# Ledger of designs, part 207: peptides against a protein of PDB entry 6RO1

Target 1, 216 residues: chain A of PDB entry 6RO1
Amino acid sequence: LGKEIEEYIHKPKYCLPFLQPGRLVKVKNEGDDFGWGVVVNFSKKSNVKPNSGELDPLYVVEVLLRCSKESLKNSATEAAKPAKPDEKGEMQVVPVLVHLLSAISSVRLYIPKDLRPVDNRQSVLKSIQEVQKRFPDGIPLLDPIDDMGIQDQGLKKVIQKVEAFEHRMYSHPLHNDPNLETVYTLCEKKAQIAIDIKSAKRELKKARTVLQMDEL

## One batch from the design tools (peptide; made by RFdiffusion4, then SolubleMPNN)

Design b2_p30_8_s3 (from b2_p30_8, 17 letters changed)
Fold by OpenDDE base, seed 2:
Structure b2_p30_8_s3 (fold): chain B 216 residues (1-216), chain A 30 residues (1-30)
Amino acid sequence: as target 1 above (216 residues)
Amino acid sequence: SKEEEELEKIKEKIKKEEEERRKEYEELLK
């Protein structure tokens, strides 16, 4: 039943409007579960099917995922692998086909503008972990009907069956918790201000170094 | 407060970025 819902929500026509920067998404690829990551951006890639000449638009979402450090060493030749449960891992921006999204959260995080520094990427992992601590029963999902606006009758029937067994799946007591959005927004803002200050200090240092070179 | 003004500026930036992305999305669907 969960897989049947996934077959709807990962369709570009439904999920693309919700792939904003900072959106929490769950990524699974060929048995590799990356868990929860954060959307950075999405792009349309045209793949020419060699036999049909038809350009099927493939949508790729760049997702900040916790990857194993070992997979990063071979990143030129090998696909990123999820970090082991006991591993710290490293957050990396990974291009993910949209159909590999297994879940989409109602939660959006603030992400640093510059994800090139490792520290900025790892700050996002800390934010994900803080969200997970606040939601011990699991990170809240977007409601496919109420939030995503999917009108498909097949999906409605699947959801009705799932809700009969998993009544908490789309019970968002927290959608109405103004404190949750506020607390996330405040924690994220504080983290972002710290990042922006660090960035501004780095730029100032660079500007001073250039000025010193012009004075020499 | 200065923090509230910074908060409003951040909200305006987020709103603008969301509107730009909505336009990009609408262009991708054309």
Scores: peptide ipSAE 0.031, ipTM 0.353, DockQ to the pose 0.020
Fold by OpenDDE base, seed 4:
Structure b2_p30_8_s3 (fold): chain B 216 residues (1-216), chain A 30 residues (1-30)
Amino acid sequence: as target 1 above (216 residues)
Amino acid sequence: SKEEEELEKIKEKIKKEEEERRKEYEELLK
């Protein structure tokens, strides 16, 4: 039943409007569960089906995911692998086909504008972990009907069956707490200010280093 | 409050970016 819902929500026609920067998404690829990551952006790639010549657009979402450091050493030749449970890992921007999104959260985080520095990427991991602490029963899922506006009767029947077996899969604490967005926005603002200060200090240090080289 | 005004500006920016992305999405679906 959860897989049946996944087959709806990962369709580009339904999920693309909700793949804004900062959106929490869960990524699974060929048995590898990356867990929760954060959307950075998405792009449309033209794909030509080899057998029909029909243009089948592929949608690729760049997701900040916690990857194994071992897989990153081989990243030139190997696909990124999820960090082991006891591994610190490293947050990397990974291109993911949209159909590999197993879940979409109602939560949207603020992300640093520059994700090139490791510290900025790792700050997003801390934000994800803080969200997970706030939601011990799991990160809230985007409601496919109420939030995503999916009108498919098949999906409605699946959800009704799931809700009959699984207590409140889409009972959003977020819908009942108008202050949650404000709390996240405040935490995000504080984190962003800290990142912007650190970035500005790095730029200032670079500018000073260049000035010192010109004075030599 | 200045903070409320900044929050409202951020909300307006988010809303504008969401509208732009919705338009881009609608154009990508054409």
Scores: peptide ipSAE 0.028, ipTM 0.422, DockQ to the pose 0.022
Fold by OpenDDE base, seed 5:
Structure b2_p30_8_s3 (fold): chain B 216 residues (1-216), chain A 30 residues (1-30)
Amino acid sequence: as target 1 above (216 residues)
Amino acid sequence: SKEEEELEKIKEKIKKEEEERRKEYEELLK
């Protein structure tokens, strides 16, 4: 039933309006589950199917994902791999085909303007982890009907079946939480504090390096 | 918050290291 809903929401006609910078999305590619990442941007690519001559528009979303350090060393030749559960990993901007989005959250985070520094990318991971701590029952999903405005009768029937068996899928406290703005403001504030901590640690390291160079 | 306390501790450490470096520079100029 969850897979049947996924087949609707990953269609570009439904999901593209919600792929704004900072949107939380779940990414799965075959056997690789990246979990929750953050949308940076999206672009339209033309795919020429060799057999039809028809240019089917493919959409690629750039998602900040937690990747294994091993996959980053081979990034020129190999696809990014998800970080192992026990690994710290590194946040990287990964181009993802829109149909590989398994879920879209109602949560939208503030992201740093410059994602080139590793420090700014890792601050976003701290923000995701803070959201996960606030939602022990799982990160809130966009409602395909109420939030995404999907009017498909097939989807409505699937959701009615899911709600009959899984009471919690779209009954997220966030729809009724007047503190949603407070959660966003707190996530933005924590993201800013994480950036400031990392800036301060870089300044401290520079100060120490200068002190060590003067002692050498 | 724990993160605000960590930021404050790092700022205090930077300030101490800058003050030590300033003292060392003032001693070298004497």
Scores: peptide ipSAE 0.036, ipTM 0.393, DockQ to the pose 0.008
Fold by OpenDDE base, seed 3:
Structure b2_p30_8_s3 (fold): chain B 216 residues (1-216), chain A 30 residues (1-30)
Amino acid sequence: as target 1 above (216 residues)
Amino acid sequence: SKEEEELEKIKEKIKKEEEERRKEYEELLK
């Protein structure tokens, strides 16, 4: 039943609108469970027009995932591997095929504009961990019907069956919390405000410098 | 408050980015 829901959710027509930067997603590739990561961007991998009776266009989502340090050394030639449970790991932007998204959260995090510095990537891991602490029963999922707007009757029947067995899967009391859309952790709100203030100050300084040069 | 104004600017940026993402999505599905 969970896999049946996944087969709907990971379809580009349903999930792509929700793959905004900062969206929490769960990534699983074969035996490799990366756990929760954060969407950075998405792109079309194949230029196959959907109207050509050929294969659905492949989409790639760039996800900030907790990777093993060993896999990072070989990142040019080898696929990223998830961090071991006891490993700190390193957050890395990994291109992931959209069908490898096993879950999509209602939670959207702030992500730093520049993910090149390791510290910026690791700050996102801290944010994920804070969200996980706030949701001990698991990170809240997007409701495929109510949030994602999927009208498929097959999915509705599957969800009804799942809810009959797992009463809490989408009935999370916080699902209706309007604060969940932008779960900027209070720490992330402050950090983002600080970054935006710093950016705005830099832009203002640049603008002032240009104005001073034009007045000379 | 000044913080509320900053928060509103962040919300506006998010909204704009979501609209850009929607456009990207619509373009990718063409």
Scores: peptide ipSAE 0.038, ipTM 0.366, DockQ to the pose 0.018

Design b2_p30_8_s4 (from b2_p30_8, 13 letters changed)
Fold by OpenDDE base, seed 3:
Structure b2_p30_8_s4 (fold): chain B 216 residues (1-216), chain A 30 residues (1-30)
Amino acid sequence: as target 1 above (216 residues)
Amino acid sequence: EEEEKKLEEIQEELKKKAEEFEEEYKKLLE
């Protein structure tokens, strides 16, 4: 179900308006998970070779990603590789096809104007890590319906199925328990706690956005 | 900074309540 949601989000029709500089995005290329990076710039590159009937313009977004140092040596010919978990890595601006974006955050970071110095790029990594510390349950995602305005009925059905599945996972063990009312009350409390966590995360995001605007 | 600290405290309290709930739920299933 999570993968089905990703199939909507990475479509250029839906995600392009949200690929502003400073936007947190998650990048995955096949087996290579780069984790969270930051959008630097968006460019429409039509690599339309005139003879390939695939008229769909390939959109490329420049994303600041944590890359392995080994990938730097081969940067002229080889694709960037993600830093190993035990490696510090180096933040690099990597051209990424938009369909390789696995997630888009509601969070935007301030980025230095000049990303040529390594120190400026690494400062962005520190900012990402700070956001991750503030969101231990994961960096907040853009809501595909409320934030991205996706009106696709297929997506709505997927979300409804996820919600129904979550509800059923909590309700099914309870149908045979004589303490059904107590368990229902607990399930309602859990659901309310989840809502409260989501609301607190939204407020934290708003407060951070205001703080970033005051530092500008 | 004060608002951020308050929000972190609220998040930590909510996390603790969620953990307590999961423990109570496990006990009810036992």
Scores: peptide ipSAE 0.027, ipTM 0.423, DockQ to the pose 0.013; fails the geometry check
Fold by OpenDDE base, seed 2:
Structure b2_p30_8_s4 (fold): chain B 216 residues (1-216), chain A 30 residues (1-30)
Amino acid sequence: as target 1 above (216 residues)
Amino acid sequence: EEEEKKLEEIQEELKKKAEEFEEEYKKLLE
C-alpha cells in the first residue's frame, strides 16, 4: 500500500507544486536509501524520445542529501551513494529524478542562500536532525488528498485501505489487551527487583569489605 | 520459581504475537 501511494505522489503532475526550496523530501534510488533531504531547486529538461519524436520532459530536482565522502560533489543520484551508518557523511547537492522521491514532507526548512560552503550545507543536516528529534514517530508527510489535492479514485481507495488498517492496528487486541499492560508492568517490576537485588548485593559486599578492613 | 516460569511463558507468547503483528504490518505497508 505504501508503494502504491508512492506511485501517485512522485508523478510530476502532483508533486511539482510542492517542490519549493526548503521542502523536506525522502530520496530512494533502487537499493540506495538517502533518507530525508532538502529541496534546493527543480528544473525541467527536454528529453526527446528516440522512437516517437515526442518531447518527454524529464524533471530533475536538486536535493541536499547526506552522501558518503567517497561520492563525487554535485554528482547525479546514480553516482552518489548515501552515507554509511558508521560515518558522518557530507551534505551535497545531488540532481535527482522526480520519480525517485519516495516521500514529501509538509515541513519546509529555511536554507542558507549560499550552499557552496560545506558549513552551510552541514547546517541543513543539523536542521533535519532537529526536525527528526521533534517527530520521533516520523517526519510529517503531505496528505495526498488534503494537501496535494490528488483526486484519483484509485488513490482514494488505497488511502481508505490504509486508514482501515491503521484503525484495526490501533484497535488490535494487543493494544487493548489488559494482559499486555499487566505483562509490561510485571516485566518492569521484575527488572526493578533485579536492580534492587544487585544493589543490595553490592551494599552487602561493601559492608563485608569494610568489616574485613576493620579486622585487619 | 513457578511465577517466574509463568512470566517467561507469557513473555514468549507476547514476543510471538508481536512478531506476527510486525509481519502483517510489513505486508500491509508494502
Scores: peptide ipSAE 0.012, ipTM 0.333, DockQ to the pose 0.012
Fold by OpenDDE base, seed 4:
Formats: structure tokens, sequence, C-alpha cells
Structure b2_p30_8_s4 (fold): chain B 216 residues (1-216), chain A 30 residues (1-30)
């Protein structure tokens, strides 16, 4: 259902009015999830379909995205790649086809006028991170119907199904169980403890290996 | 100890049901 919603929202006829500079957007290109970026600009490119000669306009949005440093070195020949989870990465302005927008936020950020300096681009990353901190459950999305004004009956049906499901989910006894939060918290704590133990064991093993090497 | 074990069992069952629910939710959102 989420994918079905995406099929509507990424259509230029619906999303273009919302692609203002500073708009937070989520970019996915096949297996590459760039996460949240910021719209810098958009342009319409004339494309001629090779077989039909029909004008199929391509819409390209320039999005400031967190890219891997490796992709920057090869930027002349290779498409930008998302930063690895543990990588700081570097914010780069990437031309993105509009249909690759997986989400559009209601949030707009102020962006520096000059994005050529790295510091200015990285400042936007800090701003995105601050927004993410403010919205621990996720950056708020534009509502396709209420905010974007999409009147497609197919989308309305999809949304109704999602809402019905969410209602069922929230009405589910487990969700309403006052112990659920406790159970989840305990499960998360147990999982974190397991991770911490594993990390500690790795550190101990490393320390022991270093000590053994020093004894050699 | 028996109460703790029962609580753990209930927590495991709740966890399993929650995971099943999340999987169903994920499938529905796909």
Amino acid sequence: as target 1 above (216 residues)
Amino acid sequence: EEEEKKLEEIQEELKKKAEEFEEEYKKLLE
C-alpha cells in the first residue's frame, strides 16, 4: 500500500507544486536509499521518446543528499551513492528524477544561497538531523489528499485501506495493552544488552590480542 | 521464580504477536 501511494505522489502533476527549495524529500534509486535530502531546485527537461517521437518531459529535481565519499571521487563517471550508515558522508547536490522521490515532507528548511562550500552543504545535514531528532517517529509527510490535493479515487481507496488497517492496528489488543510498552522496552533493553555484551566481548578480545602481541 | 517465568512467557508471547503484527503491517504497507 505504501508503494501504491508512492506511485501517486511521485507523479509530476501532483508533486511539482511541492518541490520548492528547502523541501525535505526522501530519495530512493533502486537499491540505493539516500534517505532524507533537501530540494535545491527542479527543472523540466525535454525528452523525446526514441520510438514514438513523443515529447515526454523529464522532471529533474536537484536534491542535496548525503553521499558516500567514494562516490564523490568517481563523480565524473559514476552515479552518486548514498553514504554508508556509519559513514559521515558528504552532502552533494544530486540531480534526481522526480519519480525517484519516495516521500515528500511537510517540512521545509532554510538552505544557504551558496551551496558550493562544503560547510554550507554540511550545515544542511545538521539541519536535517535536527529535524529527525524532533520527529523520532519519522519526519512528517505531506498528506496526499489533504496537503497535495490528489483527488484520484484509486489513491483514496488505498488510503482508506491504510487507515482501516491502522485503525485495526491501534485497536488491536496488543497495541492497547498497557504492558506492551513495557514489553517492548524490556525487549529493546535485552537486545541492547546483547549488543553491548557482544561489543564488550569484541573489545576484550581485541585488547587481549593487543596484549598478546605486546608480549611477543 | 514461577511468577517471573510466567511473566517471561507472557512477554515472549506478546513479543511474538507484536512481531507478527509488525510483519503484517509491513506487508500491508508494501
Scores: peptide ipSAE 0.009, ipTM 0.341, DockQ to the pose 0.010
Fold by OpenDDE base, seed 5:
Structure b2_p30_8_s4 (fold): chain B 216 residues (1-216), chain A 30 residues (1-30)
Amino acid sequence: as target 1 above (216 residues)
Amino acid sequence: EEEEKKLEEIQEELKKKAEEFEEEYKKLLE
């Protein structure tokens, strides 16, 4: 279902209005997951279909992405590759075809005007990491219907299925499993008992300290 | 101690259900 949503959001007719400088986007190219990057600019390139002569515009977004240093050394001949998990990597501006955007965030970052200095590019990585820290459950996405205004009935059906599933998943543990309500109530009771034990221990320690002071 | 043990068992069951939920959620989002 997520992939079906991606097939809608990466269409130029839907996503182009949201590709402003500073927009957080997720980039995937085949086996290469770059993760979250930041839009620097957008360009439309005229392309002519080789067989029909029809104009097929290519949409390219320049995205600041964390790339491997090895790929940068070979950047004259090879496409940029994502940084390895154990690698520091380097933030680079990479031209990305719009259909390679797997996600678009509601979040926009401030980006330095001059991205030529490495320090300025790396500062954007720090900003991305700060956003990720603020959103432990994941960076917030643009809503395809409410934010992006997609009217496609196929997407609406997909979203309805996701919402129904999420509702069932969240309602099932909390509402349909009497054991989970008992567990939450028991965890809340345990947390409350732990707080009460801590408070009682503090009071006992205070009382002992007062008693020790009175014996002093 | 028995209540603590029951609470630990309950926490383990919750953790297992949360993990199952996350796995199903990931599969749905694929």
Scores: peptide ipSAE 0.012, ipTM 0.347, DockQ to the pose 0.014

